Peptides against a protein of PDB entry 6O8C. Designs and how they scored, part 62

Target 1, 262 residues: chain A of PDB entry 6O8C
Amino acid sequence: VGLRYEKISLPKIHPRYDLDGDASMAKAVTGVVCYACRTASTLLLYQELMRKGVRWLVELVKDDYNETVHKKTEVVITLDFCIRNIEKTVKVYEKLMKVNLEAAELGEISDIHTKLLRLSSSQGTIESSLQDISSRLSPGGLLADTWAHQEGTHPRDRNVEKLQVLLNCITEIYYQFKKDKAERRLAYNEEQIHKFDKQKLYYHATKAMSHFSEECVRKYEAFKDKSEEWMRKMLHLRKQLLSLTNQCFDIEEEVSKYQDYT

## One batch from the design tools (peptide; made by RFdiffusion4, then SolubleMPNN)

Design b2_p13_8_s4 (from b2_p13_8, 8 letters changed)
Fold by OpenDDE base, seed 5:
Structure b2_p13_8_s4 (fold): chain B 262 residues (1-262), chain A 13 residues (1-13)
Amino acid sequence: as target 1 above (262 residues)
Amino acid sequence: SELEKIIEEALKA
């Protein structure tokens, strides 16, 4: 999971005045910073798509939760109905014994009643688990998606635009260095300007690479790591919901065994 | 319940 990108670095900038070398260096720098701009844009797009995916997954899990709650409610109604009917049956058998009629089945019915009450107790555990899951999914919960809006890079950061401005400055100097190279030799004043522009190129390039590394790549990696962690937790939660659903089905099946006694 | 009904009828007999 995640977008692959290549690690980039600036070429070595020699302090010595060299028209051919400076033009070549400037070309290389332009290429590197251009790659940084494209990469920053791609990383931003990836994160925006992931944010949409996160929102989608949250809704999916909420649907799973609601389905589980619905099933649990259905089972509770069925179980409670069965318990009430068994309790009535127990009372009838007790009356039979008072009139000296054979009631050998009373023990069996009482045992069924006890088993049903145990099943009812398990519903409390399921309810507690569902409440825990609800709390985790709620705003401020451990599985809240607030991190997706905080971590990483955002369009509002204007990182691509900032890098593009620096790239434009670098490109302008590169084109001038191409012209300087074509002249083969510069007059004293033009040579001094060239040297000064070389220093400007260095500052722009350094600023661009620092911004790319610290404000784009680093933040992207943090977002990626956080998203992977969150995704694992969400998938685990879905498995928990499935487990709870299965428990409800198991209880329903067990209750169905005693329907003949109702 | 059906069982309760059967038991009540048996008590009357």
Scores: peptide ipSAE 0.000, ipTM 0.285, DockQ to the pose 0.002; fails the geometry check
Fold by OpenDDE base, seed 3:
Structure b2_p13_8_s4 (fold): chain B 262 residues (1-262), chain A 13 residues (1-13)
Amino acid sequence: as target 1 above (262 residues)
Amino acid sequence: SELEKIIEEALKA
């Protein structure tokens, strides 16, 4: 899970005044920062989509949990009813045995009663497991989605816009350097302006790359790592819920075998 | 249960 991006770096900037070299360098810098802007936008979009996905998954798992709880409750009611009926039957057979009726049936019913009680005990374990899952899904629990709102980059950070402003400045200088190159030779004043613009270009580029690395990439990677870990845990939890559901069905099936005695 | 009812009736006879 996650977007792959290419690691980018600024080209080497030579200190010497060279109209051809400076134009080429400026072009390269423009390309790099442009890529950074696009990448930042893509990374932001991914994170926003992931946040929506996280919320969706949380709701899905909550629904699964509720269904499991409902099924468990149904089984408990059925099991308890069956146990009560068997207990009544046992009492009746005990009375019959006192009047010299066959004792073989009483033994069978007693065995069934014992089995049902064991099944009832297993329901307690299921309940405990469900409570654990509920605690993990609850606000402040280990599977809370608070990280999704805190980690990573957000539209409100305006990172893409900030990078775009820097890109615009860089692009303007690049176009000027193209014109300067076409002139082949600049007057003294224009040459000085070119040199100053080169310094500005470097400043803007460095600022852009630092911002991209520290405020976009780094935060994205942190978000990605947390999202992967969280997703793994959520998937495991869903498997646990499925297992519990299956256990409930198994118990229900076993209980159904003894309903003829009720 | 139905069985219980049958048995109870039998015990009363």
Scores: peptide ipSAE 0.000, ipTM 0.294, DockQ to the pose 0.002; fails the geometry check
Fold by OpenDDE base, seed 4:
Structure b2_p13_8_s4 (fold): chain B 262 residues (1-262), chain A 13 residues (1-13)
Amino acid sequence: as target 1 above (262 residues)
Amino acid sequence: SELEKIIEEALKA
């Protein structure tokens, strides 16, 4: 599930002056850094797509929340209406009892009233849960998506461009080393330039791989970890919303059993 | 994942 962070290694650079070996080494280094550039680009794209997905999921969950609130409100209205009707019925039967007309049904209606009040009390718990969810989804809440903007790599970091600049420098040296190889032997001054360029190539390559490891791979891993954690929490939240919705339906179903008494 | 494989390959290079 998680990406294991490993130290990036470059091909071995032999300190000895060797035109054939240096050309081959330079080619290999160019390939590695090129691969790093492409990988960095892919990682960036992945994160950008994930950020879009995160935003989408936030909106989806907000919609789910609103639907649940709406359903809860509907049930509260229905329940309150039923309670009021039962209370009126209770009052009527109490009056009838005073004149000794009908009393046998009063106990049953009173029991229904008690059950409805209990259901109404459960709505308070649902309301509290919804308020908690709203708080968590609100700006600055525990499920805020601010991490998506803070963690990982971003286009504004220009990591791919920075790596590309280094790759260009390395590639230029590689092409020169190909030419040097073709010459088979270099004059003293050209040999010295070749040696200096080899050092430059090593410097650029090391810088590129360090940047790739520390600024691309490591940050990507952090982003991935945060995203997975956040997504688990969001999915759990959706399950909570579904549970609350189902509770509302259960209450509505229970209330429907007593509507014939109203 | 495929992406993880790509990263692993890049880290080995």
Scores: peptide ipSAE 0.018, ipTM 0.657, DockQ to the pose 0.018
Fold by OpenDDE base, seed 1:
Structure b2_p13_8_s4 (fold): chain B 262 residues (1-262), chain A 13 residues (1-13)
Amino acid sequence: as target 1 above (262 residues)
Amino acid sequence: SELEKIIEEALKA
């Protein structure tokens, strides 16, 4: 009769953490931070393009202003010339009246003179309006584009790069968690490392999302709001310039009616 | 002006 022995197996210790859940969580976090990186890049690109557009529009409006000023000056010269000629004619007719000539012509010329003086007065109003526009477009004026350089995010801020660094750290932890999941169980030291990495992942993720929200999204929204306000004002100003130009053309046309009398 | 010239010529005649 032989001795009976039983093979005793030690109980398996289950980890108190979920390796499958941790891997899934890390994957999700990686996706979110990746989204933040791409979005930050897109927002930056948008702002840079808008800054270029702002500069372009400023130059365009300045050109419009200069053209309007040129037209106004041309009309003033023409109008003043016409007024001087009419005044000479009035003087001649007044002399003719002393020798008993017809007064009807003098009355007509005097009426034309009065009309021309009214047109000349309107030029003063146009000049005042142009000066106001110039003041608004000048450095430090209400329509200055200094805000475009100050507001929003810039390449020099390195926001995308900062987020990418955090994403790299998170991605590394995610890949490790995939390996950990495949191991099913980790040794004590490896388990402790896993727990520490999980804490690091949360730290990096929180930092990334805070940076994205506060330094990218918020500043972008401020830039967007300011740009929309500025754009509306610039478009309105351009319409004002067009109106002033049209007024100059109207005056020029009116003056042309009386050039035959000069 | 042309008108002034005409008037001046008329006054000379």
Scores: peptide ipSAE 0.000, ipTM 0.291, DockQ to the pose 0.002; fails the geometry check

## One batch from the design tools (peptide; made by RFdiffusion4, then SolubleMPNN)

Design b2_p14_1_s1 (from b2_p14_1, 7 letters changed)
Fold by OpenDDE base, seed 3:
Structure b2_p14_1_s1 (fold): chain B 262 residues (1-262), chain A 14 residues (1-14)
Amino acid sequence: as target 1 above (262 residues)
Amino acid sequence: SEEFEKELEKLLEE
């Protein structure tokens, strides 16, 4: 579940001046920060793709909602028509009974009427459910997708670019350290520069890793968790819509059984 | 829609 990445850490930076060791250390640091840059980019891409998925899912569910509403409306019309027809029939039979005419079918018709009224009452429940779903999907609702625009990392944050700048600085120092290593011995001034560069390397590296951890990884994980939760809820809601649609079909089928009386 | 669904499944299964 989610994008997998390796946890990375900076190598130990020894304070001792050692041209061989410093070159090796710098190489390792460069590798780690390079990995951080690539990972940050990948994490960003993942989130952007997920945002697209979120938008897609919202539209899908909205379509399902509209279809369900349409079907519900159709059934309501049909049901109401049947009820009206049955009621007319009941009235006719009641009048006939008043004049002492046999109405053997009255009991059956009355029972059908009662059943239809029960079905009609169930439509109210469906309507309430649809309203609830609508409210949840509406702006500010519990299933609003506003979080997708807020959580996680975004291209506008320029995290990858910031890390790349630091990586460039680190890489430059690494290449210098390779040259220094090749010299085997440095003059006093060059040695001092090397020591200063080592400090700079440490500074850039720690800054990069801190930024990566706090601004990239942490936010990504928060986004991932939020997205998974939201998507599960949305899929469940979609299933609810399908269930409501099926209920409408069931009611329609039941009404069709009484069409001979309407 | 099928492509998006497939992508989502891939992303959620990782």
Scores: peptide ipSAE 0.017, ipTM 0.550, DockQ to the pose 0.009; fails the geometry check
Fold by OpenDDE base, seed 4:
Structure b2_p14_1_s1 (fold): chain B 262 residues (1-262), chain A 14 residues (1-14)
Amino acid sequence: as target 1 above (262 residues)
Amino acid sequence: SEEFEKELEKLLEE
């Protein structure tokens, strides 16, 4: 879930010279561009915070991975030790069987050996899964966080500053139009300046809104979409790791049942 | 004045 913002648009600008209308229009434009500037800043902040969150989550998942690998390794060592001991026991009983001793016990131990070998095989599957996860988390993998550095808007883009400059120009014209309105009537030269300023106002406003839409909002939305997708995948991966860890614990518990025979 | 209005109208159409 990303930040919600209102879709904004410039007010209608009438070509006719009208001091009252122009002042009102300029006020509205100032408000809209001001909102755009603030929104751009907020969107940027959100993205920066999200980038921190992404980095944090990557490290967390890597830690989870390492813990799972560690647990898997522990279980493998324990299991291998148990298997070796059982195999030694099997050999002894096989020799005894040649002299017609301990036939029933040999059968039981052999069954345990078979079960342990099956557990060992399952560890191979876990290993493969871990390798897959490692591949996905590796540089260039499907879960790489490179997108977080590429997508969206960045402080280096200076979008907020650019919008602020335009806002300043617009605000200045607005204040002048407010004064013009108060005069009720302008001299010819002042009227011409007013008209030119109105053109400038429109130009700045249009530029601001285009920049806001194309360089701020659009990129933010792209970042948001990528973030959501990536986050879902990462959470799923964490669940997979947890599942693998639990499988290791289950195997360890089962192996412990047979330790009396080793 | 009329010329200005026309020019502004053109700008608004762009």
Scores: peptide ipSAE 0.017, ipTM 0.466, DockQ to the pose 0.134
Fold by OpenDDE base, seed 5:
Structure b2_p14_1_s1 (fold): chain B 262 residues (1-262), chain A 14 residues (1-14)
Amino acid sequence: as target 1 above (262 residues)
Amino acid sequence: SEEFEKELEKLLEE
């Protein structure tokens, strides 16, 4: 789960003045920071895609919830109607007992009434479960998707652009070092410039890698972890909704067995 | 929706 990337690190920067070594080092640094830029872009894209998926899944689960609520409502209406009819039937049979001694039939109807009342009680449990799910999906609930907008990196952060600026500076120095290498030997003033540029290279590279690590990778990993946790919970919730739906169907089926008495 | 579902499946497999 999640995008995999290679671990990158800056090469060792030796303090010693060495035209060949400095050119090679600068080339390596350019490569590393270039990879960081590309990786940052990829990580950002991945997160944006995930955010779209999160929004989609939330809507899907809300639809599932609404369907379950609708089914539950239908069953409640049917069940309540059946209970009322059975209660009327019980009263009729009680009157008949005074005349025809219909004790056996009354007993059967009374048992059905008891079963229906049990089913009605189970509906209360389903209602409570649905309310719990609703609360979890509501704003501020445990399964709210606010984290998706807060965690991770965003286009507005302009991390890729910031890294690209640093990469441009590094690349310029690398090309200069390549030229310096070709000269084989530099005059004193040119040597001093080279040394200063090497310090600048180090500064830019360090800044780039710190930014990449702290503002891109770390935040991405936090987003990834949060998304995995949230996704697991959402999938579990969908299973719960399915279970509740099935319970409603089971109750409806059971009630249908007693419709002949109503 | 189907496109997003497929994408989510891919993400979950990683």
Scores: peptide ipSAE 0.016, ipTM 0.555, DockQ to the pose 0.009; fails the geometry check
Fold by OpenDDE base, seed 1:
Structure b2_p14_1_s1 (fold): chain B 262 residues (1-262), chain A 14 residues (1-14)
Amino acid sequence: as target 1 above (262 residues)
Amino acid sequence: SEEFEKELEKLLEE
């Protein structure tokens, strides 16, 4: 169902100069941005693992497809062989009839022949289904996995690193505000520096949260949605392949009943 | 079966 994360928001930043309040605010901001960094990293990891899983599943389904094709081919060969033999038998019986010999079994053999031809026709449907599946799995097909590379966040985006830089700046200001708080009162110049740092803190924090929301969370959600849809379709396709395989086995079993006439 | 077919063919040739 995807990775769950908590919605985060920045605390209110008051413009008022307050050493105690500013230290507390800075601490809270640091915590929020820390969470954003960790979450971004986790979301990235999840997506990378999912991409690996997607590739794995594609290969698995391709293997299933190949096995189904192999089984289908085997059945076609067996069925065709059986049909040819039955046709020869029919000809022999027809010849017997020409010489006025009893051929009570001719009707039965003819019925078997008709059934086998029907089974042969069903193989055409199976073939068509396999071709459809092959087309869907092919490059550019409906089940192509190109989206996995295009959607979401990637290590090359350097999102975690960018957030970490901002976090470092914020953390430094936080530690300074802790010191300022401990002083209880600042000289005029130090007070002005504190006020400027508070503004810097605000800008760093807002930049971090915007980046997190727009470049991490939003893209992750898009990736998640596409992955869920694609996975559902792939699993359904596997079920279709299994069904086709079972149909081949059923036909093979039916044909085996008539091998006594070959 | 092929065997049955062959036997029938032989009978028809006699």
Scores: peptide ipSAE 0.000, ipTM 0.394, DockQ to the pose 0.002; fails the geometry check

Design b2_p14_1_s2 (from b2_p14_1, 5 letters changed)
Fold by OpenDDE base, seed 3:
Structure b2_p14_1_s2 (fold): chain B 262 residues (1-262), chain A 14 residues (1-14)
Amino acid sequence: as target 1 above (262 residues)
Amino acid sequence: SEEFEEELEELLEE
């Protein structure tokens, strides 16, 4: 689950002046920071894809909601029609009984009426459930997707670009250290420059790794966790909608059994 | 929609 990446760390930077060692160290640092840049880019891409998925899922669930509402409305209309017809029939039979006419079917019709009223009451429960779902999906609701725009890293943060700048500086120093190594011995002034560059390398590297860890990895992990939680809830909600739809179909089927009396 | 679903599945399986 989620994008896998390797944990990276900077190699130890020895304070001792050593042309061979410094070149090797610089190479390793360059590699690590390069990996950080690539990883940051990949993590960003992952999040952007997930944001697209979030938007897609929201639309899907909204469509399901609308379909459920439509079906519910259809069933309500049908049910109400049946109830009205049965009530008319009941009234007729009641009048017939008052004039001492036999109404053997009255009991059956009354029972049907009672059953239909119970079905009608269940529609209220479905309506309440739909309202709850609607509230959860609404702006500010528990399943709002606003987090997707807030959590994680974004292209506008320019994290990859910032890391790339640092990588460029590091790479430049590395290439210089390769040249220095080839010279085997440096003049005093050149040696001092090398030492200063080594300090700069350390500075850039630590800055890069800190930025990568704090601004890229940490935020990505937070986004990942949030997205997984949200998606599970959304999928569950979708299943609830489907369940409500099925309940509507069940009610419709039950009503159809009494169509001969309506 | 199918493409997005597939992409999501791939991303969530990793």
Scores: peptide ipSAE 0.010, ipTM 0.538, DockQ to the pose 0.009; fails the geometry check
Fold by OpenDDE base, seed 1:
Formats: C-alpha cells, sequence, structure tokens
Structure b2_p14_1_s2 (fold): chain B 262 residues (1-262), chain A 14 residues (1-14)
C-alpha cells in the first residue's frame, strides 16, 4: 500500500584533497541526488493520480447515493399505495361486521396492515441514514476532499525542477573532477579551483537533500496518510449505501406479497 | 472511469 522508495543519504565528503577520492565521491553524490530527482517526480505523479482517483471516487459515491435515493423513493410510493389500499379494505370489512356478517379475514388483513406500517417506519430510518450520508458528502462534510488539494506536493511547487537545477550543478562538478582525476596532478591554481568546487558540491548536495526530505518526502507521507484514511471511509460509505439499497429491495419484496389485497 | 479505477488499484496495491 502506497508508493515505496528507498532511504537515501549522502556519502561522506572528506576534506582532504584527493583527485581519485573526490571523483568517486562526486559520482556517488550525483547518483544520490539523481535518485532524489526521480523519486520526487514519482511521488508527485502518485499524488496527482490519487487526486484524480479521489475525484472519481467522489462522483462514483454520489451516483451510488442518487441511485439509492431513487430506489428508496420508489419503495416509499409503492408502500404508501399498498397501505392506502389495505386501509380501504379494512374499512369495508369493518362495515360488514357492523351488519353482523362474518369477517374472519379481518384479522389477517389487520395484521398485514400492522406489518406494512412497521415497514413504513423502517423507511424513516433509511431516510435518516441517507441524510447522514448526504451531510458527510456535502461541502464541508466529514468526507470532503479538500485535503487532497491542500496536502502533499503539487506541480506548481516546482520541486523536481529545483532539484534538477542542483543536480545539474553537481553533475558539472563531477565531470570536472573526472577530468581532474585523469590529469593525475593539477597545477596550484587548478588545485585551488578543485577545492572550491568541492565545497560548492557539498552545498548543492546538502541543499538538494534537505529540499527532498522536507518538501517532497515529508509532504508525500502526510498526503499518503490522509488519503488512506479518507479512502477507507469512502469505501465504507459505499458499503453502507449498498446495504440501504438492499434494505429497500427487501421491503419492496415484502410489500409485493401483499399486493393481492390491493 | 475504468482508467481511474485501474490507476487506483495499482496505487493501492503498493
Amino acid sequence: as target 1 above (262 residues)
Amino acid sequence: SEEFEEELEELLEE
């Protein structure tokens, strides 16, 4: 679950002037920062895909909600119609009883009426549940997706580009150190330049790693945690909607058994 | 929709 990445750290940078060692160190630093750039890009892509998924899931759940509401409405209409018809039948039988006619069926019809009224009451519970779900999905609700726009990293942050700039600087120094190594010995002035470049390399590298850790990894982890929590809640909500839909079908089926009296 | 579903599935499997 979630995007996996390897922890990276900069190699030790020795202060001693060593053409072979400095070239090797620079190569390693280049590799690490290169990995950071690629990872930052991947983390960004993951988050962007998740944002799309979040939007998609919201719409899907809204559709599920609307379907459930539609089914509930249908059942309410059917149930109310059935109740009205049964009530008319009850009145007819009660009238027959007033004239001292046998109405053995009155008890059965009355029981059916009671059952239907109970089913009608259960619809109220379904309605309340749907209202709760609607509130949770509404703007500002508990399942609002505003976090997806706020948390994490975004293309506008230009994190990858910033890291690439630093990587380019590091790479240039690495190539110079590779040349320096090939020379085996540098003149005094060239040696001094090499030493200064080594310091620059260190600063670029540390800046890159700090940026990567603080602005890419940390924010990604926060986004990931929130997304997982939100997704779990949304999936649970879908299950609730399905349950409510099934309850509506069950009620409809029960009502259909009594339609012979309508 | 299907594309997004696939993308989500891939992301959630990690």
Scores: peptide ipSAE 0.016, ipTM 0.547, DockQ to the pose 0.009; fails the geometry check
Fold by OpenDDE base, seed 4:
Structure b2_p14_1_s2 (fold): chain B 262 residues (1-262), chain A 14 residues (1-14)
Amino acid sequence: as target 1 above (262 residues)
Amino acid sequence: SEEFEEELEELLEE
């Protein structure tokens, strides 16, 4: 779930010269662009925090992976040791059987050997799964975090600063329009300046809103979508790792039942 | 007056 923001739009700008209307319009424009600036800053902050979270999660999952690999290796060693011991025992009993001794025990031990070999085969499947996970987490893999560095807005884009500059220009014109309103009537030259400033205001406002929409909001939404998708996949992967770990524990427990024969 | 404002808008777009 990403940050919620309100959809903003510029007020209607009337072409007619009207000191009261122009002052009111300028005030509204200032408010809208101010909101855009603050929102852009908030969206940027959110993304930066999320990037930190992504990096953290990557490391966490890598740790989980390493722990799973370690546990798997431990079980493999234990299992192989048990298998070797059982095989030695089988050989001894086979020799004894040649002299008609211990036939029933040999059957039991052989069955245990078969079960252990099956468990060993399952470890191969676990290994394959771990390799797949490793591939997905590797550079260029499907779960690489490269998108977090590419998608969205970044401090280096200077979007907030650009919007702030435009806001400053707009605010200046707004304050002038407040003064103009207070005069109730302007001289011809002042009126022309007012009209010119009104056009500048419109230009700056439009530029600000376009920049906000295209360079801030749009990119943020893209980042948000990618983040949600990636996060879901990572959480699923963690569950897979946990499952593999549990499988290793289950195998270890099963092997422990046969250690009396080794 | 409106024509002048329109003209100014065009100039700002250049």
Scores: peptide ipSAE 0.018, ipTM 0.523, DockQ to the pose 0.144
Fold by OpenDDE base, seed 5:
Structure b2_p14_1_s2 (fold): chain B 262 residues (1-262), chain A 14 residues (1-14)
Amino acid sequence: as target 1 above (262 residues)
Amino acid sequence: SEEFEEELEELLEE
């Protein structure tokens, strides 16, 4: 689940010269852009924490994979040894039959041999599944974490710093508008300066909000969506690994039943 | 088992 934030918008900026209205508008703009700065910082922090979590999960799943591979290898060794021993036993019983010795057990041993061969075949399927999982986790694979380094916003983008610069400019104009309001009436030259500053305020505010929406929010949402999708796939993969591990244990248990014949 | 196999081989040699 991603971080929730409130939707923000700039207040209406009226073209009409109004000292009281302009001061109020500037105050509102300052508040909105200030919120954008804080939100951008929070969104960045969240993404950085998620990236750490992604790296941690990748290592965890790799460990799970290695454990499964190790268990599979042990089972293969045990199974192959058991098969070889059973095959030797079958040969001995066949010789007994040639000399007219009763070997009623031959049928049972042969059946065991057949079952072991089936188990050996299933190991091939497990191996194929493990190879598939390995390929998915490998660099360039479907579950690679390269997206975490590409998607979203990063400290190197300096989005918070850029927004802060714009906020500083806006705040300066706001404080001037407070002073202008206190004067109640401005001389012609000061009035013209006020009008120009109002245009600058509009420019800075628009730039800040565009940057926030396009470079911070949009990219964050893309990162969030990608992370959720990836996380779901990783959880599914862990379940697959668990299933394969259980299959190995099941095979080992089955083989143990026939150890008395080896 | 290996022991059983060995025993069977001995019986075949007699």
Scores: peptide ipSAE 0.000, ipTM 0.355, DockQ to the pose 0.002; fails the geometry check

